# Ledger of designs, part 155: peptides against a protein of PDB entry 4HTP

Target 1, 231 residues: chain A of PDB entry 4HTP
Amino acid sequence: SQTVASHVPFADLCSTLERIQKSKGRAEKIRHFREFLDSWRKFHDALHKNHKDVTDSFYPAMRLILPQLERERMAYGIKETMLAKLYIELLNLPRDGKDALKLLNYRTPTGTHGDAGDFAMIAYFVLKPRCLQKGSLTIQQVNDLLDSIASNNSAKRKDLIKKSLLQLITQSSALEQKWLIRMIIKDLKLGVSQQTIFSVFHNDAAELHNVTTDLEKVCRQLHDPSVGLSD

## One batch from the design tools (peptide; made by RFdiffusion4, then SolubleMPNN)

Design b2_p23_3_s1 (from b2_p23_3 with S1A H4N S7E A10P Y22F)
Fold by OpenDDE base, seed 4:
Structure b2_p23_3_s1 (fold): chain B 231 residues (1-231), chain A 23 residues (1-23)
Amino acid sequence: as target 1 above (231 residues)
Amino acid sequence: AAINPLENPPPLLSTEEAVAKFL
């Protein structure tokens, strides 16, 4: 079945997240998230205009925005050191070179940007001159590849994990990879709380999540912001 | 002229090239 996520570029989500992160005030952060959400809901209504009984929801995006609440997908088994080694190999970086050392020693301040401890930011600067300017993946495709990674991690199929990671990396811009890394590591550093994200999504979202712990159920049942839990 | 690898870093491999190289 057609989903909103199959039509929304992953780049659009990443651009929204970047705007949220760069915004200093809570109100501005909320505005950027609300604009993305409203656009998604509008697209949903247009896409499903003739179909009332759809399971499609904001879930494909929400699970990337709140990756710490993921329950459907198993653990990726991916750490920063694994990604560092993969990038060094993929980009053919000299192992003793500055960029390789930055990736491996991401916790140690080596540069002027103050990005110590943020592997995704360090990776971004290494990738920026080397990656595609524009990615080609949809949100659905990103989720499919992440599902593959998690499934293959559970099955201990390291070769297939690497294959899916390479597909993600080679089809993504440096900015998209920055956010993808943060999604995998489950630390987006948006500067806005989970409670705020839920409150913007739906007034009853936090309550329903507290009871069910099911992010998909929250997104599906509270898809319409005007329909509450008691309705 | 020694191509300064910092000024013109090699691009990322395509998915096909990456898979062929690593798998």
Scores: peptide ipSAE 0.032, ipTM 0.600, DockQ to the pose 0.040
Fold by OpenDDE base, seed 2:
Structure b2_p23_3_s1 (fold): chain B 231 residues (1-231), chain A 23 residues (1-23)
Amino acid sequence: as target 1 above (231 residues)
Amino acid sequence: AAINPLENPPPLLSTEEAVAKFL
């Protein structure tokens, strides 16, 4: 069955997240998220106009926005050091070179951008001159690749993990990779709380999540912002 | 002249090239 996530470029989500992160005020952050969500809902309504009983929801996006609430997908087994080594290898960076050292020593202040401790930002600057300007992945494809990583991590299939990571990396812009890294590490640094994200999504979302701890259920049951839990 | 990798960083490999090279 067709899903909204199969049509929405991952780049669109990343651009939204970037806008949210760059926004200083809570109101602006909320606005950017709301705009993305509203567009998603409109697309859903159009895509499923003739199909009332669909399981499609905002879940594919929500699980990337709130990756710490992921319960369906198992652990990736990926840390910053692993990604650093992969980037060094893939980009053929000199091991003693500035960029390799930045990636490996991401926690140490290097004095340039003040991005010490933020591996995703360091990776962004290394990748920006070396990767695609625009990625080709949909949100669905990103989730499929992340599912593959988690599954293969559980199965201890290191080569298949690497294969899926390479696909993510080679088909993504520097900006998209910045956000992918943050999704994998489960820290988006949006500057907006989980509660705020839920409140924008649906008035009852926080309550339903507190009871169920099921992000997919929250997204499915509360897809329509006008229909509450008591309805 | 050794191409200064900092001045002209090589692009990322395609998925196919990356897989072929590293797997």
Scores: peptide ipSAE 0.055, ipTM 0.613, DockQ to the pose 0.039
Fold by OpenDDE base, seed 3:
Structure b2_p23_3_s1 (fold): chain B 231 residues (1-231), chain A 23 residues (1-23)
Amino acid sequence: as target 1 above (231 residues)
Amino acid sequence: AAINPLENPPPLLSTEEAVAKFL
């Protein structure tokens, strides 16, 4: 069955997240998230117009926006140091070069941009002149690749993990990779709380999540903002 | 003149090229 996530470019989510991050006020952050969510719901309604009782929901996006709440997908086994080494290899960066050292020593304050400790931002600047300007992945494809990584991590298949990572990297812009890294590390740095994200999604979302701890159930049961838990 | 690799960084390998090279 067709899903909204199979049609939405991952770039669109990343652009929304970038807007949220750059926004200074809570109200503006909320606006950008709401606009994306509303567009998603409208697309859902159009896509499923002739189908009742679909299981499709905002879950594919929500699990990327709130990756710390992921319970279905097992651990990736990926850390910043692994990604640094992979990028050095893939980009053929001189090991003693400035860019390789930035990636490896991402915690050390270097330069004026205040990016110390944010591996994703450091990676972004290294990738920007070297990567595609526009990625080709959908949200569904990103989730499929992340599922593959988690499954292969559990199975200790390092070669297959690397394969899936290379697919993610080679088909993504520098901006998309910045956000992908943050999703994998489970720290988006949006400057908006989990509670705020839930509140914008649905008034009962935080309560249902607190009881179930199941993000998919939250997204499915509360897909319609006008239908509450008591209904 | 040492071509500053920062001025013309080699592009990322395609998925196919990357897989062929690294796997």
Scores: peptide ipSAE 0.024, ipTM 0.541, DockQ to the pose 0.039
Fold by OpenDDE base, seed 5:
Structure b2_p23_3_s1 (fold): chain B 231 residues (1-231), chain A 23 residues (1-23)
Amino acid sequence: as target 1 above (231 residues)
Amino acid sequence: AAINPLENPPPLLSTEEAVAKFL
């Protein structure tokens, strides 16, 4: 069955997250998230107009926005140091070069940019002159590749993990990779709380999540913002 | 002329090229 996530470019989510991060005020951050969510719901209604009983929901996006709450997908087994080494190899960066050292020593401030400790930002600047301008992946495809990584990590298939990572990297812009890294590391640095994200999604979302700890169930049961838990 | 990697960074490989190189 067709899902909304199979039609939404990953770039659109990343652009929304970038706007949220850059916004200083809580109200502006909320606005950007609400606009994305409303667009998603509108697309869902159009896509499923003739089908009332669908399991499709905001879950494919929500699990990327709140990756710390992911419980369906097992651990990736990926750290910043692994990504640094992969980028150095993939981009053929000199090991003693400035860019390689930035990636490896991402915790040590070497420059005027207060980006010390944010591996994703360091990676972004290294990737920006070397990557495509627009990625080709949908949210569904990103989730499929992340599922593959988690599954193969559990199976200790390092070769297949690398294959899926290479697909993610080579089909993504520098901006998309910045956010993908943050999703994998489970730290988006949005400057908005989990509670705020839930409150914008649905008034009962935080309560249902506190009871069930099931993000998919939250997204499916509270898909309609006008229908509460007691209804 | 040695392409100064700082002035002209090499592009990211395609998926096919990357897979062929590393797998």
Scores: peptide ipSAE 0.172, ipTM 0.678, DockQ to the pose 0.038

Design b2_p23_3_s2 (from b2_p23_3 with S1P H4T S7E A10P Y22F)
Fold by OpenDDE base, seed 1:
Structure b2_p23_3_s2 (fold): chain B 231 residues (1-231), chain A 23 residues (1-23)
Amino acid sequence: as target 1 above (231 residues)
Amino acid sequence: PAITPLENPPPLLSTEEAVAKFL
């Protein structure tokens, strides 16, 4: 069946996340998230206009925005050091070179930007002059590749994990990769709480999540912001 | 010092090229 996630570029989500991160005030951060969510709901209504009983929801995006709440996928088994080594190999960076050392020693403050400890930001600057300006992946495709990584990690298929990572990397801009890294590591650094994200999504979302711990169920049952749990 | 990339970085390989080279 057709899903919203199969039509929405991953770049659109990343651009929204970037706007949220760069915004200083809570209200502005909320506005950017709300705009993305409203656009998603509008697209959903248009896509499913002739179908009343659909299981499609905001879940494919929500699980990327709140990756710490992921319960469907098994662990990726990916750390910053693994990604650093992969980028060094993929980009053919000299091992003793400045960029390779920045990736490997990402916790050491070597720069004036205050990016120490943020691997995704360090990776972004290394990738920016080397990557595509625009990625080609949809949110669905990103989730499919992440599912593959998790499955292959469980199966201890390191070669297939690398294959899926290479597909993600080679089809993504530097900005998209920054956010993808943060999704994999499960730290988006948006500057807004989980509670704030839920409150913007639906007034009852936090409560339903507390009871069910099922993010997909939250997204499906509370798809309509005007229909509450008691309705 | 600022986080600076290489002045002349090689382009990122395509998916097909990356798979062929590294797998």
Scores: peptide ipSAE 0.020, ipTM 0.514, DockQ to the pose 0.047
Fold by OpenDDE base, seed 2:
Structure b2_p23_3_s2 (fold): chain B 231 residues (1-231), chain A 23 residues (1-23)
Amino acid sequence: as target 1 above (231 residues)
Amino acid sequence: PAITPLENPPPLLSTEEAVAKFL
């Protein structure tokens, strides 16, 4: 079955997240998220106009926006050090070179940017001159690759994990990779609370999540912002 | 903050090239 996530570029989500992060005020952060969500809902309505019983929802995006609430996908087994080593290898960076050392020692302030401790930002600057300007992956494809990583981590298939990571990396811009890294590490640094994200999504979303801890159920049952839990 | 000009960084490999080289 066709899903909204199969049509929405991952780049669009990343651009939205970037806008949210850069916004100083809560109201502006909320606005950017709402705009993305409203666009998603409109696309859903158009895509499924003739289909009443669809399981499609905002879940594919929501699980990337709130990756700490992921319960369907198992652990990736990926940390910053692993990604650093992968990037060094993939980009053929000199091991004693400035960029390799930045990636490996991401917690130590070595640069003027003050990005110490934020591996995703350090990776962004290393990747920006070396990768695609625009990625080609949809949100669905990103989730499929992340599912593959989690599954292969559970199965201890390191080579297949690497394969999926390489697919993500080679088909993504530096900006997309910055956000992908944050999704994998489960820290987006958006500057908005989970409660705020839920409140924008649906008035009953926080309550339903508190009871069920099921992000997919929240997204499916509360797809329509005008239909509450009591309805 | 000015992105320090990286001296002619090699481009990322294509997915196919990366898989062939590393897997």
Scores: peptide ipSAE 0.017, ipTM 0.498, DockQ to the pose 0.050
Fold by OpenDDE base, seed 5:
Structure b2_p23_3_s2 (fold): chain B 231 residues (1-231), chain A 23 residues (1-23)
Amino acid sequence: as target 1 above (231 residues)
Amino acid sequence: PAITPLENPPPLLSTEEAVAKFL
């Protein structure tokens, strides 16, 4: 069956996340998230107009927005240092070059940009002149590749992990890779709390998540914002 | 010969090229 996630470009999610991050006020951050969510729900209604009892939900997007709450997907086994080494190799960066050193020493403030400790931002600036302007991946494809990484990490298949990472990297823009890194490291730096994200999604979402700790169940049971837990 | 800093960093490899090179 077709899912909303199979039709939504990953670039659209990343653009939304970028707008949220750049917004200073809580109200503006909430607005950008709500606009994306409303668009998703509208597309869901159109896609499934003639189909009752679908299991499709916002879960594919929600698990990328709240990656720290992921329970279905196992650990990636990926750290910033591994990504740094991969980028140096993939981009053929001189090991003693400025860009390689920025990636490897991402925690050390080098220069005027307060990006120290944010590996994703450092990677973004290195990637921007070297990668695609627009990615080709859908949200579904990103999740499939991330599932592959987690599964192969559990199986200790390093070569297959690298293959999936290369697919993610080569099919993504610098902006998309910035957000992919943050999703993998599980720190989006959006400036909004988990509670705020849940409250915008559904009034009962935080409560249901506190009881079940199941993000997919939250997204499925509370898909309709007008239907509560007691209904 | 002044290694002219390659003004334009080489573009990221395609998925197929990257897989062929590294896997």
Scores: peptide ipSAE 0.032, ipTM 0.577, DockQ to the pose 0.035
Fold by OpenDDE base, seed 4:
Structure b2_p23_3_s2 (fold): chain B 231 residues (1-231), chain A 23 residues (1-23)
Amino acid sequence: as target 1 above (231 residues)
Amino acid sequence: PAITPLENPPPLLSTEEAVAKFL
């Protein structure tokens, strides 16, 4: 079935997240999220104009924005050290070179930017001159690849995990990879709370999530911001 | 010091090249 996520570039989500992160005030952060959400809902209405009974929702995006609430997808089994080693090999970085050491020692302050402990930011600067300027993945494709990683981790198929990771990396810009890393590690550093994200999405979203712990159900049942839980 | 990338970094491999190299 046709979904909004199959049409929305992953780059659009990453650009939104980047704007949210860079915004200093809560109001500006909320504005950027609201603009993305409103655009998604408008696209949904246009895409499904002739189909009233669809299961399509904001869930494909929401599960990437709130990855700590993921319940459908199992653990990736991926840590920063694994990604560091993968990037060193993939980019053919000298093992004793500056960039390889930055990735491996990401917790150690090496620069003036204060990026110590943020592997995704360190990776971004290493990747920026080496990666595609524009990625080609949709939100659906990103989720499919992440599902593959989680499934293969559960099945202990390390080769297939690596294959899916390579597909993500080679089809993504440096900025997109920065956010992919944060999604995998489940720490987006947006500077806005989960409660705020839910409140912007729907007034009843936090309550429904507290009862169900099902992010997909929250997104489907509260797809329309004007229709409440009691309706 | 700023996180400075290599001046002449090698390009990222294509998906096909990456798969062929690692799998």
Scores: peptide ipSAE 0.028, ipTM 0.572, DockQ to the pose 0.047

Design b2_p23_3_s3 (from b2_p23_3 with H4T S7E A10P A20E Y22F)
Fold by OpenDDE base, seed 2:
Formats: structure tokens, sequence, C-alpha cells
Structure b2_p23_3_s3 (fold): chain B 231 residues (1-231), chain A 23 residues (1-23)
């Protein structure tokens, strides 16, 4: 079945997240999220115009925006150190080189950018001159690869985990990888609360999530902002 | 102080090349 997520570039989500992060005020952050959400809903309505019973929802995007609420996927088993080592290998960075050391010692203040402790930002600057300007992955494809990683982590298939990570990395821009890393580590640093994200999505979203703890159910049942829980 | 030319960082491998090289 066709999904909105199969048509939306991952780059579009990352650009939205970048705008949210860069915005100082709560109102601006909300505006950027709302614009993305409204566009998604419009596309959903157009895509499913002739279909009454669809399970498609904002869930594929929401689970990437609120990765700490993920319950469908098992743990990735991926930490910053693993990603650092993978990037060093993939980019053939000298082990004693500046960029390799930045990735490995990401918690130590190094250089002028003030990005100490933010592995995703450090990775971004290392990747920017070395990767594609624009990625090719859809939100669906990103989720499929993340599902593969989680499944293979559970199965202890390290080689297949690496394969899926390589697919994500080689098909993504530096900006997309910055956000992908944050999704995997489950810390987006958006500067907005979960409550704010839910309130923008639907007035009843926070309540439904508090009761069900099911992010997909929240997205599916409350896909129409005009239809409440009591309706 | 010889300004070592900033060697253009090598680009990322393609998915196929990366898989062949590392898996």
Amino acid sequence: as target 1 above (231 residues)
Amino acid sequence: SAITPLENPPPLLSTEEAVEKFL
C-alpha cells in the first residue's frame, strides 16, 4: 500500500528539524513543525482521496521526531563510539588525525565551535566536505533501515547492522546524518517539549498518549485535527 | 611552515563500494 512516508524525502524532515532547532522562540519552532505537519496531512488527503480505510498516518515521521517514545522497534545497540569508529573506517580517516580524534573524543571540548558533547554536530562538520549534498532516502526507507538495525541487533547480526548503517550513511547528506544520529541516540535537541509537539499535532494527542503509550495509535486515531477522542 | 595543502577529504564511498569494502 502507498504511504505518505514513501513519498516524502527524509531531507524534508531534516530541513524542518534544522529550522526548529535554529529558531529561538517557541512560536517559531511551533510554526515550522505545523507547516511540515499541514503539508503531510494535505498530501495524505490527496494520496488517499479514493480510499476510505487506510492505516497510513503521521506515525513514520512522529516516531523519528519523538524517538524516545519508540515502542515498536527494539534497541539499536548503537552508541556514539560505534558511529565514530564506523565513520573513521568508512572515511579512511587517519586514526591519529584531527577528525578521527574529534569523533572519538566528542565529549572533550576541541576547537572553536563549542560543540563539545554533541556528537551529531561534530559528525556533521566531518561529513560536510565528504558526503552527498542531497540524500536520496525517503522517510519510509529510513524507517525500514532503522527497523533492520533494531531487528539485527536483537539477532546479534553485527554485519547486517553495519550494512544498514552504511546504506543510511552513503545515501544521506551531512545534515541528514546529523539528524539521523540524533534519532538513533534518541536526543533531537529541538528545544521544544513532547507536550508541545503533541499539542500542535492534536489537542487530544497528549491525553491519548498518556493512556495508551502507543505513538502509532495516537497518530492514526488523531490524524484529523478536527475530530476529537469523543467523536 | 609548509601549509600542507588541505587535501580534499576523500568522498564517501557509494553504498555498493562500502558494502564490498567493509562487509
Scores: peptide ipSAE 0.026, ipTM 0.562, DockQ to the pose 0.035
Fold by OpenDDE base, seed 4:
Structure b2_p23_3_s3 (fold): chain B 231 residues (1-231), chain A 23 residues (1-23)
Amino acid sequence: as target 1 above (231 residues)
Amino acid sequence: SAITPLENPPPLLSTEEAVEKFL
């Protein structure tokens, strides 16, 4: 079945997240999120024209924006150290080189930019001169790969986990990988609360989520901002 | 035509090459 997520580039989400993160004010952060959401809803309406009973919703994006609320996908089993080692291997970084050491010692402040403890930012700077300028993955494809990682982690299939990670990495820009890492680690550092995200999505979203703890249900039932929970 | 330097070089390996090399 056709989904909005199968048509939206992951790069578009990452660009939105980057804008939100860089924005200083709450109002500007909200604006960027709202613009993305409105575009998504518009695309949904166009894509599903004449189809009233669709299960498609903002859920594929929402679960990446609020990864700490993910309940469907099990644990990835991926840590910063694992990613560091993978990048060192994949990029053929000298083990004693500056970039390898930055990745491995990401918690130690080695630079003036205050990136200490933010593995995703450190990875970004290492990746920027070494990877694609533009990724090719859709939001659907990213979620499919993340599902694969979680499933294979549960099944203890390390080789298949690595395969999916390599697919993510090789098809993503440095910026996309920065955000992907943050999604995997479940810390986006957007500077907006979960409550704010829900409030922008739908007035009843926080309440419905509090009761159900089901992001997909929230996204499906409250897809239309004009239709309330009691309607 | 000034070759605008590509802001980012292409990745070192394709998905297929990476999978073959590391898996």
Scores: peptide ipSAE 0.042, ipTM 0.598, DockQ to the pose 0.067
Fold by OpenDDE base, seed 3:
Structure b2_p23_3_s3 (fold): chain B 231 residues (1-231), chain A 23 residues (1-23)
Amino acid sequence: as target 1 above (231 residues)
Amino acid sequence: SAITPLENPPPLLSTEEAVEKFL
């Protein structure tokens, strides 16, 4: 079935997340999220104009924005150290070189930039001169690849995990990879709370999530911001 | 210090090239 996520570039989500992160005020952060959400809903309405009973929702994006609430997809089995080693190999970085050491020792302060402890930021700067300027993946394709990683992790198929990771990496910009890493490690550092994200999505979203713990159900049932839980 | 871009960093391999090389 045709979904909004199959049409929305992953780059658009990443650009929105980047704007949210860079914004200092709560109001501005909320504005950027709301603009993305409103655009998504408008696209949904246009895409499904002749189909009233669709299961398509904001879920494909929401599960990437709130990755700590993921319950459908099993654990990736991926940590920063694994990603560091993969990037060193893929980029053919000298193991004793500055960039390899930065990736491996990402927790150690190496400079004036407050990037210490943020692996995704360290990776971004290493990747920026080496990666595509624009990625080609949709939100659906990113989720499909992440599903593959989780499934193959459960099945202990390391080679297939690596294959899916390589596809994600080679088809993504440095900025997209920064956010992808944060999604995988489940720490986006947006500076806005989960409760705020839910409140912007729908007034009843936090309540429904607290009861169900089902993010897809929340996104589907509360797709229309004007229709409440009691309606 | 900010990670200084290498003057000529090797580009990332394409997906096909990466799969062939690493799998």
Scores: peptide ipSAE 0.027, ipTM 0.593, DockQ to the pose 0.049
Fold by OpenDDE base, seed 5:
Structure b2_p23_3_s3 (fold): chain B 231 residues (1-231), chain A 23 residues (1-23)
Amino acid sequence: as target 1 above (231 residues)
Amino acid sequence: SAITPLENPPPLLSTEEAVEKFL
């Protein structure tokens, strides 16, 4: 069955997240998220116009926006140091070079940019001159690759983990990789709370999540903003 | 003094090239 996530470019989500992060005020952050969500819902309605009782929901996007609430997907087993080493190898960076050292020593403030401790931002600047301008992955494809990583981590298949990571990296822009790293590390730094995200999604979302701890159930049951838990 | 063009960092490999090279 066709899903909204199979049609939405991962780049569109990343652009939205970038706008949210760059926005100073809570109201503006909320606006950008709401616009993305409204567009998603409109597309859902159009895609499923002739189909009742679809299981498709905002869940594929929500689990990337709130990765700390992920319960379905097992641990990736990926840390910043692993990604640093992979990028150094993939980009053929000199090991003693500035860019390799920035990636490996991402916690040490070496530069004037307040990016110390944010591996994703450091990676972004290294990747920007070396990566595609536009990625080719959909939200569904990103989730499929992340599922593969988690499954293969559980199975201790390091080679297959690397394969899926290479697919993610080689098909993504520097901006998309910045956000992908933050999703994997489970720290988006959006400057907006989980409660705010839920409140914009649906008035009952925080309550349902507190009871169920099931993000997919929240997205599916509260897909329609006009239909509450008591209805 | 001919500004030696800063060798553009090599572009990221395609998925196929990366898999072939590293796996």
Scores: peptide ipSAE 0.145, ipTM 0.639, DockQ to the pose 0.036

